# Designs tried in a protein design run: peptides against a protein of PDB entry 4GXB. Part 222

Target 1, 277 residues: chain A of PDB entry 4GXB
Amino acid sequence: VPTEEVSLEVLLSNGQKVLVNVLTSDQTEDVLEAVAAKLDLPDDLIGYFSLFLVREKEDGAFSFVRKLQEFELPYVSVTSLRSQEYKIVLRKSYWDSAYDDDVMENRVGLNLLYAQTVSDIERGWILVTKEQHRQLKSLQEKVSKKEFLRLAQTLRHYGYLRFDACVADFPEKDCPVVVSAGNSELSLQLRLPGQQLREGSFRVTRMRCWRVTSSVPLPSGSTSSPGRGRGEVRLELAFEYLMSKDRLQWVTITSPQAIMMSICLQSMVDELMVKKS

## One batch from the design tools (peptide; made by RFdiffusion4, then SolubleMPNN)

Design b2_p30_4_s3 (from b2_p30_4, 19 letters changed)
Fold by OpenDDE base, seed 2:
Structure b2_p30_4_s3 (fold): chain B 277 residues (1-277), chain A 30 residues (1-30)
Amino acid sequence: as target 1 above (277 residues)
Amino acid sequence: EFFGRNENFEKDLEEWMEWLRQGVVGASPL
């Protein structure tokens, strides 16, 4: 692509648009810096955020596709998909809520975390009771962003990334699940027939390894999964998990977001490694 | 029910961290 100046739209988690003037040849970090500058985010806080490629769903929710890599050209990455559904989103890129303290010290950082958290609650990524919701609304009405975040940090799945409904082979084959990544785990929410909602927690510290595989489903006549068109690439994330002492078991998640799940796993592992070093 | 929680797992964390360093297997993210 010829090097040209272009206007690139980057969305915040709440859908707020940030327009930046960049070169088509600008790499991810260059674009991130441009976004930071536009927001007046200090340079020392840039590292707490990343650019993500997402698909905007009809309801305005974001389906995360992948994190943009450092070598990528965000303009090219998003435009090459030739669909207006694909967007670039700025989101915090750390997992430990302790890092919120660093970000919240700055007004812009605080605003970004607040906007993201509000959006995550509204989208049902963060699980909230009726009473908690009332408290959050009260704080939101008072525009008490710090107190709002402090309360939110105590909520179930705070800081998690929620994926679209998908299928896992655990606890049963072809089990519909909702996967969320955060707090060094994959949380699998499922409801088996006649049962209550259950959650399986798979801690990354108990994952020996993971892999992403792609397959083209053979035209098997069984129209089983309504959402997967015939001929679409099936992505799977498989991880080997220590279920009990000396017992490893493979768990496979079938999802178009398998790549993003893998990125989350790696990111969570990397963060844990940094904390231990 | 929560699956995959072992309260005693902290003892083997170092070994698992080493496994995780080597544990990314499969196709590169597209």
Scores: peptide ipSAE 0.022, ipTM 0.513, DockQ to the pose 0.038
Fold by OpenDDE base, seed 5:
Structure b2_p30_4_s3 (fold): chain B 277 residues (1-277), chain A 30 residues (1-30)
Amino acid sequence: as target 1 above (277 residues)
Amino acid sequence: EFFGRNENFEKDLEEWMEWLRQGVVGASPL
């Protein structure tokens, strides 16, 4: 691609648009710096955020595809997909809420976390009771962003990424699940027929390994999940989990977001490694 | 109902961290 100056749209978690002038040859960090400059985010806070490739759904929700890599060209990455559904999103890229303290000390950082958290609550990524929701709304009405975040930090799945509904082979074959990643775990929420909502928690510290595989469904194979056309690549994330002492079991998640899930796993592992060093 | 979570698993963390460092993600995020 020839090097040209272009206007690139980057979205915040709440859908707010940030337009930046960049070169087509600018790498992910260059674009991130441009976004930070546009927002007046200080340089020392840039590392707490990343750019993500997402698919915007009809309801405005974001399906995370992957994190943009350091040597990637964001403009090329998003435009090469030839669909307006794909967007670049700025989001915090750490898991431990303790890092919120560093970010919240800055007005811009505070606003970014606030906007993200509001969006995550509205989208049901963060789980809230009726009373908690009332409290959050009251704080939102008062524009008490710090207090809002402090309350939000106590909520279930705060800081998690929620994936689109998918299928797992655990606890039963072809079980519909909703996967969320955060707090060094994959949370699998499922509701079997006639049963209450269940949650499986798979801590990354108990995952010996994981892999993403791609396959082409056989043409004669059973009921294509509604919406996948003939010939669409099937992605699976499989991880080997220590269920009990000396008992490893493979768990397989079938999802178009398998790559993003694996990125989350690696990111959580990396953060744990930093904390132990 | 909750399953697969052991809150006391911290004892084997060093061994598992070594395994995680060697862990293979089979697909490129590209």
Scores: peptide ipSAE 0.023, ipTM 0.513, DockQ to the pose 0.039
Fold by OpenDDE base, seed 1:
Structure b2_p30_4_s3 (fold): chain B 277 residues (1-277), chain A 30 residues (1-30)
Amino acid sequence: as target 1 above (277 residues)
Amino acid sequence: EFFGRNENFEKDLEEWMEWLRQGVVGASPL
């Protein structure tokens, strides 16, 4: 791609648009710095955020595809997909809420965290009771961003990334699940017929290993899944989990977001390693 | 403590990263 100056749109979690002028040859960090400059985010806070490739769904929600890597050219990465559904999103890229304290000391950082948190609540990524929702709404109406965040930090699945509904082989084969990553775990939420909502927690510290696999289903003459076009790639995330003492079991999640899930796992492990050092 | 990181996973990730660096658009080799 020839080096040219282009206007690139980067979205915040709430869908707010940030337009930056960059070169087509600018790498991820260059674009991130341009976004930070546009937002007046201090340089020392840039490292708390990352650029993500997402697919915007019909309801305006974001399906996270992957984190943009350092060597990538964000303009090329997004435009090469030749679909307006794909967007670049700025989001915080750490898991421990303790790091919020560093970010929220700055007005711009505070605003970014606030916007993200509001969006996550509205999208149902953060789980709230009716009373908690009332309290949050009151704080939002008062524009008390710090207090809003402090309350939000106590809520279930604060800081989690929620994935699109998918399928797992746990607890039963072909079980519809909603996966969320955060707090050094994968949370699998499911509702079996006639049962209450259940959640399985898989801590990364009990995952011996994980892998992502890609397969192309053989053209089985069975018309069973009308929606899978010929040649649709099936992605799976499998992890080997310590269920009990000396008992390892594989759990497999079938999802188009398997790559993003693996990125989350690695990121959570990396953060844990930093804390132990 | 166990971590999900293993040699096979890292290889897969490296292959994916190399695929991205090559500018290939399409299905991930993972």
Scores: peptide ipSAE 0.033, ipTM 0.483, DockQ to the pose 0.294
Fold by OpenDDE base, seed 3:
Structure b2_p30_4_s3 (fold): chain B 277 residues (1-277), chain A 30 residues (1-30)
Amino acid sequence: as target 1 above (277 residues)
Amino acid sequence: EFFGRNENFEKDLEEWMEWLRQGVVGASPL
């Protein structure tokens, strides 16, 4: 593609649009820097954020497709899909809430985390009780962003990325689940018929390995992935988990977001490695 | 209800981290 100056739209978690002028040849970091500059985010905080490719759903929610990689050209990556549903989103790219302290020291960083957190709560990614919701609303009305975040940091699934409903083979075959990634784990929420909501916690430190596989179902084949038609690519994330002492078991998640899940796993592992060093 | 995690077995974190380092294939670009 010839190098040309273009206007690229990048969304914040709350749907706020940030327009940046970039080159079609600008790589992910270049675009990220442009977004940071537009927002007046300091250079030393850029590394706490990443650009994600998402599909905007009818309700305005984002289905995360993948993190844009360093070698990618964001303008090309999004426009090549030839669908207005696909967007580029800026989001924090770390898991440990301790890093929030660094980001919150800056006004722009604080605003970004606040907007993201509000959105995550509104979308039900962060789980809140009625009382917690009341407290959060009160803080929001007061525009007390720091206090809002401090309270939010204590909430269940704070900092998690929630995926669209999908299917897993655990604890039972073809079990509908909602997967969330965060805090060095995959959380699988499920409700079996006649049962209460259950959550399986799979810590990445107990995952020996994982893999993503793709397949094209035969026209006559049933897809175990809800919402994908016959003949569409089926994606699966499988991980080998230490269920107990000396007992490894494979768990497989069938989801169009399997790639994003694997990216999250890798990212969580990488962060743990950094902390240990 | 929580299932699948046994907190008592995180004792071998170093070994597991080494396994992850060796066995995890990074996401291939699409």
Scores: peptide ipSAE 0.024, ipTM 0.511, DockQ to the pose 0.037

Design b2_p30_4_s4 (from b2_p30_4, 17 letters changed)
Fold by OpenDDE base, seed 3:
Structure b2_p30_4_s4 (fold): chain B 277 residues (1-277), chain A 30 residues (1-30)
Amino acid sequence: as target 1 above (277 residues)
Amino acid sequence: EFFGYNPNFEEDLEEWLRWLREGVVGASPL
């Protein structure tokens, strides 16, 4: 692709548009730096954020496709998909809420975390009780961003990435689940017929390994993924989990977001490694 | 109900570190 100056749209979590002038040849870090500069985010905070490729759903929610890798050209990555549904989103890229303290010290960082958190609550990614919701609304009305975040940090699934409804083979085959990644775990929420909501917590520290596989269903084959047309690529994330002492079991999630799930796993592992070093 | 959760994170961490050293933990997203 010839090197040209282009205008690239990057969205914040709240859907706010940030327009940056970049080269078509600019890599992910270059674009991220351009976005940071546009927002007046200081250089030392850039590493707390990443660019993600997402698909915007009809309701305006984001389905995360993947994190843009260092070698990628964000302009090419998004435009090559030839669909206006695909967007680039800026989001925090760490899991431990302790890092919020570093980001919150800066006004721009605070605003970014606040916008993300508000959006995550509105989208139901962060789970809130009625009372918590009331408290959050009160803080939002007062524009008390720091206090809002401090309260939010205590909420269930704060900092998690919530995926679209998908299917797992655990606890039963072809079980509809909602997967969320965060706090060094995959949370699988499910409701079996006649049962209450259940949650399986799969800690990364008990995952021996994981893999992503892709397959093309045969025209005669039933796809276990609801809503995928015949002939669409089926993605699966499988991880080998230590269920009990000396007992490993594979768990498989069938999802178009399997790649993103694996990226989350790797990212959580990487963060844990950094904390121990 | 929660399942697969081990409250003993230290023990899990030691096993995890062992697996990392063995090159067993991880996956290529590509």
Scores: peptide ipSAE 0.029, ipTM 0.526, DockQ to the pose 0.034; fails the geometry check
Fold by OpenDDE base, seed 5:
Structure b2_p30_4_s4 (fold): chain B 277 residues (1-277), chain A 30 residues (1-30)
Amino acid sequence: as target 1 above (277 residues)
Amino acid sequence: EFFGYNPNFEEDLEEWLRWLREGVVGASPL
């Protein structure tokens, strides 16, 4: 691609648009710096955020595809998909809420975290009780952003990334699940027939390894699930989990977001390594 | 194919089983 100056749209978690002038040859960090400059985010806070490739759903929700890599060209990455559904989103890129303290000390950082958190609650990524909901609304009405975040930090799945509904082979084969990544775990929400909603937690610390595989389904003459056209690549995340002492078991999640899930796992592992160092 | 290894591999199964047993209480978004 020839090097040209272009206007690139980057979305905040709440869908707010940030337009930046960048070169088509600018790498992810260059674009991130441009976004930071546009927002007046200090340089020392840039590292707390990343750019993500997402697919915007009809309801305005974001399906995270992957994190943009350091040497990637964001403009090329998003435009090469040839679909307006794909967007670049700025989001915090750490898991431990303790890092919120650093970000919240800056007005812009505070606003970014606030916008993200509000959006995550509105989308049902963060789980709230009726009472918590009332309290959050009150704080939102008062525009008490710091207090709002402090309350939000105590909520279930604060800081998690929620994935689209998918399928796992655990606890049963072909089990519909909703996966969320955060707090050094994969949370699997599932409802078995005739049962209440259940949540299982797969802690990253008990994952020995994981892999992403791609396969092309054989044209099975059987009723393919109505939504997957013939020839769609099936992505799977498999991880080897310590189920009990000396008992490892593979768990497989079938999801178009398997790559993003693996990125989350790696990111959580990396953060844990930094904390242990 | 992507492969990840966890150098922080530790034994914490009891927490997972606890979560499965407790279930998820319904939540509402703002």
Scores: peptide ipSAE 0.149, ipTM 0.675, DockQ to the pose 0.094; fails the geometry check
Fold by OpenDDE base, seed 2:
Structure b2_p30_4_s4 (fold): chain B 277 residues (1-277), chain A 30 residues (1-30)
Amino acid sequence: as target 1 above (277 residues)
Amino acid sequence: EFFGYNPNFEEDLEEWLRWLREGVVGASPL
């Protein structure tokens, strides 16, 4: 692509648009710096955020596709998909809520975390009780962003990424699940027939390894999974999990977001390594 | 094919079993 100056739209988690003038040849970090400058985010806080490629759903929710890598050209990455549903989103890129303290010290950082957290609650990524909802609403009405975040940090799935409904082979084959990644785990929410909603937690520390595979389903007649058109690439995330002492078992998640899930796993592992060093 | 290895692999069995037993209690989105 010829080097040209372009206006690139980057969305915040709440859908707020940030327009930046960049070169088509600008790499992810260059674009991130441009976004930071536009927001007046200080340079020392840039590293707490990343750019993500997402698909915007009809309801305005974001389906995370992948994190943009440093060598990528965000303008090219998004425009090459030739669909307006694909967007670039700025989001925090760490898992440990302790890092919120660093970000919250700055007004812009605080605003970004607040906007993201409000959005995550509204989207049902963060789970709240009725009482917690009332408290959060009160704090939001008072525009008490710090107190709002402190309360939010105590909530179930704070800091998690929630994925679209998908299928796992655990605890049963072809089990519909909702996967969320955060707090060094994959949380699988599922409801078996005649049972209440249950959550299984797969801690990253008990995952020996994981892999993403792609396959083209053979036109086998019977498995009408309604959402996957004939000929669509099937992505699977498989991880080897320590179920019990000396017992490893593979768990496989079938999802179009398998790549993003693997990125989350790697990111959580990397963060854990930094903490241990 | 993408392959990730976890160098922080540790035996923490008790925490995993707890989550499977307790399930999700009464959480609703805002």
Scores: peptide ipSAE 0.147, ipTM 0.664, DockQ to the pose 0.094; fails the geometry check
Fold by OpenDDE base, seed 4:
Structure b2_p30_4_s4 (fold): chain B 277 residues (1-277), chain A 30 residues (1-30)
Amino acid sequence: as target 1 above (277 residues)
Amino acid sequence: EFFGYNPNFEEDLEEWLRWLREGVVGASPL
């Protein structure tokens, strides 16, 4: 692609648009710096955020596709998909809520975390009780962003990424699940027929390894589910999990977001390694 | 294919068994 100056739209978690002037040849970090400059985010806080490729759903929700890699050209990455559904989103890129303290010291950082957290609650990524929701609403009305975040940090799935409904082979074959990644785990929510909602936790520390595979379904004759076009690539995330002492078992999640899930796993592992060093 | 290896792999069996038994009732989103 020829090097040209272009206007690139980057969204915040709440859907707020940030327009930045960049070169088509600018890499992910260059674009991130441009976004930070536009927001007046200090340079020392840039590392707490990343750019993500997402697909915007009909309801305005974001389906995370992947984190943009350092060598990528964000303008090319998003425009090459030739669909307006794909967006670039700025989001915090750490898992430990302790890092919120560093970010919250700055007004812009505080606002970014607040906007993200409000959005995550509204989207149901962070789980709240009725009473907690009342408290959060009261804090919003008072415009107490710090207190809001402090309360939010105590909530279930704070800091998690929620994925679209998908299928796993655990605990049973072809089990519908909702996967969330955060706090060094994959949380699998599932409801079996006639049962209450259950949540399974797969801790990253008990995952020996993981892989993403792509396959083209063989044209099986009968069940044309209407929405899957002929030849859609099936993505699977498989991880080898320590189920019991000396017993490893593969768990496989079938999801279009398998790549993003694997990126989350790697990111959580990387963060754990930094903390141990 | 992407392959990830966890260098921090540790055996913690007791926490997993507790989860299977207690069945965390998920809070329904409002």
Scores: peptide ipSAE 0.141, ipTM 0.647, DockQ to the pose 0.092; fails the geometry check

Design b2_p30_5_s1 (from b2_p30_5, 18 letters changed)
Fold by OpenDDE base, seed 3:
Structure b2_p30_5_s1 (fold): chain B 277 residues (1-277), chain A 30 residues (1-30)
Amino acid sequence: as target 1 above (277 residues)
Amino acid sequence: DPETEALMREIERIQKELEENRSKFEEVFS
């Protein structure tokens, strides 16, 4: 791709558009810096955010595809998909809510976290009780961003990334599940017939390993992935989990977002390592 | 489990109410 100046649209979590002028040859960090500059985000806070490739669903929700890697050219990465449904989104890229303290000290950082949190609640990524809803609404009306975030930090699945409904082989084969990543875990929510909503928590510290596989189903074969047609690439995330003492069990998630899930896992592990050092 | 289910039931209602207030966040960076 020839190097030229282009206008690139980057979305915030709430769908707000940030237009930046970048070079087609600008790498992810360059674009991120441009976005930060446009938002007047301080340089020392840039590292708390990342650019993500997402697919915008019909309802406006974002299906996260992957984090843009350092070597990528965001303009090329998004435009090469030749679909307007693909967007670049700016989102915080850490898991421990303690890091919110660093970010929210800055006005722009605070606004970013606030917007993201509101969006996550609106999209049902963060679970909220009735009373919490009332409190959040009140704070929202008052535009008390710091207080809003402090309350939000106490909410279930705060800071989690919620994936689209998919299929897992746990606890049963071909079980529909909703996976969320956060707090150093994968949360698998499911409702089996005749049962209440259940949640399985898989801590990354108990994962011996994980892998992503891609395959093309045979024409005569069916996939366990709902909504995927025959011949489409099937992605699976499999992790080996320490269920109990000396008992390892593989869990496999079939999802178009398997790559993103693996990125989240690695990111959570990396963060834990940083905190431990 | 029961708490989780209760939370999930509230999400839809909350989403609707928060969406109505979405306009309040348009000027977050102004």
Scores: peptide ipSAE 0.021, ipTM 0.374, DockQ to the pose 0.016
Fold by OpenDDE base, seed 1:
Structure b2_p30_5_s1 (fold): chain B 277 residues (1-277), chain A 30 residues (1-30)
Amino acid sequence: as target 1 above (277 residues)
Amino acid sequence: DPETEALMREIERIQKELEENRSKFEEVFS
């Protein structure tokens, strides 16, 4: 791609648009720095955020596809898909809420976390009770962003990334599930027929390994994958989990977001290693 | 499967309350 100056749109978690002028040859970090500059985010806080490729759904929600890597050219990465549904989103890229303390010290960082958190609550990524909602609403009305975040940090699935509904082979075959990644775990929410909504917790520390596989189903009279046509790529995330002492079991999640899930797993592991060093 | 049950917990109550409250928040960035 020829090197040209272009206007690139980067979205915040709440869908707010940030327009930056960059070169088509600018790498991910260059674009991230441009976004930070536009927002007046200090350089020392840039590392707490990343650029993500997402697909914007009809309802305006984001389906996270993957994190943009450092060697990528964001303009090329998004435009090469030739669909306006794909967007670049700025979001915090750490898991431990303790790092919020560093980000919240700056007004811009605080605003970014606040906007992201509000959005995550609205999207149902963060779970809230009626009483918690009342408290959050009161703080929001008072524009008490710090206190809002402090309360939000105590909420279930704070900081989690929620994926689109998909299918897993756990606890039963072909079980519809909603997967969320955060707090060094994969959370699988599911409701079996006649049962209550339940959540399964898979801690990354109990995963021996994981892998992403892609396959193209053979043409058949019936597709086993809902919504998939002939030749459509099927992505799966499989991890081997320590269920009990000396008992390993494979769990497989079938999802177009399998790559993003694996990125989350690796990111959570990496962060744990940093904290332990 | 006791191991399966050990990994699962009930969240229905919280989820129901969340659904009722979800649309009541406003997106603010300023």
Scores: peptide ipSAE 0.018, ipTM 0.389, DockQ to the pose 0.017
Fold by OpenDDE base, seed 2:
Structure b2_p30_5_s1 (fold): chain B 277 residues (1-277), chain A 30 residues (1-30)
Amino acid sequence: as target 1 above (277 residues)
Amino acid sequence: DPETEALMREIERIQKELEENRSKFEEVFS
């Protein structure tokens, strides 16, 4: 693509649009810096955020496709898909809520975290009880952003990234599940007929390895994966998990977001390694 | 539904095992 100045739209988690003037040749970090400048986010806080490629669903929700890598050209990455449903989204890119303390000390950082958290609650990514919802609403009405975040930090799946409904071979083959990544784990939520919602937790520290595979289903094969029709490319995330002492078991998740899941896993592991050092 | 019950028991079993051994495996992993 020839180098030219373009107006690039970057969305916040809540769908707020940030328009930045960049070059088509600007890399991810250049675009991120442009977004930060537009928002008046300090340079020392830029590293707490990343740009993500997402698919905007009909209801306005975002299905995360992948994180944009440093060498990518965001303008090219999004426009090459030739679909208006693909967007670039700015979101926090750390997992430990302790880092919120660094970000929320700045007004812009606070606003970004607040907007993201509100959106995550509204979208059901963060799970709340009726009482918690009432409390959050009260704080929101008072525009007490810091207090709102402090309460939100205690909520189930705070800081998690929720994926679209998909299928896993755990606990049974072709089991419909909702996967969420956060707190150094993959959470698999499922509801069996006549039963309450159950959650399986897979801690990254107990994953020996993981891989993403791409395959084409056989015409006679059963494809129970949501969002993938028969004959379409099937993406799977498989990880080998230490279930108990000396017992490793493979768990396979079939999802169009398998790549994003793997990115989350690596990101969580990397963060843990940094904290451990 | 016996199939459902079996599945629920399996989930609970696995979760229990994970919790009981979490500290031990984290130590080994470190």
Scores: peptide ipSAE 0.000, ipTM 0.343, DockQ to the pose 0.028; fails the geometry check
Fold by OpenDDE base, seed 5:
Structure b2_p30_5_s1 (fold): chain B 277 residues (1-277), chain A 30 residues (1-30)
Amino acid sequence: as target 1 above (277 residues)
Amino acid sequence: DPETEALMREIERIQKELEENRSKFEEVFS
């Protein structure tokens, strides 16, 4: 792609559009810096955010595809997909809510976290009771963004990234699940016939290893994954989990977002390593 | 997939409850 100046659209979590002028040859960090400058986000806070490739669904929700890597050219990465459904989104790129303290000290950072949190609540990524919703609404009406975030930090799945419904082989074969990543875990929500909604937690610290595989289903085979058409590439995330002492078990998630899941796992592990150092 | 649909309906229920009582959040950047 020839080097040219272009206007690139980057979305915030709430769908707000940020237009930045960049070069087609600008790498991810260059674009991120441009977005930060546009928002007046300080340089020392840039590292708390990343650019993500997402697919915007019909309802306006974002299906996260992957994090843009350092070597990528965001303009090329998004435009090469030849679909307007694909967007670039700015989102916080850490898991421990303790880092919110650093970001919240800046007005722009505070607003970004606020927008993300509101969006996550509205999209059901963060689970909220009626009473909690009332409290959050009250804080919003009072324009108490810091207090809003403090309350939100206590909510179930705060800071998690929710994936589209998919299939796992746990606890049963071909079990429909909703996977969420956060707090150094993969949370699998599921409802088996005749049972209540339940959640399984897989802590990354108990994962011995994980891998992503791709395959092409047989033409005569049925699609087990929701939304996957015939002949589409099947992606799977498999991880070996320490269920109990000296008992390892493989768990496999079949999802078009398997790559994003693996990115989340690696990101969570990396953050834990930083904390231990 | 009925099991998936059941789970999704539960999520939708939560979302609907939030939406019904939702006041529009202020724009982050005016």
Scores: peptide ipSAE 0.013, ipTM 0.364, DockQ to the pose 0.018

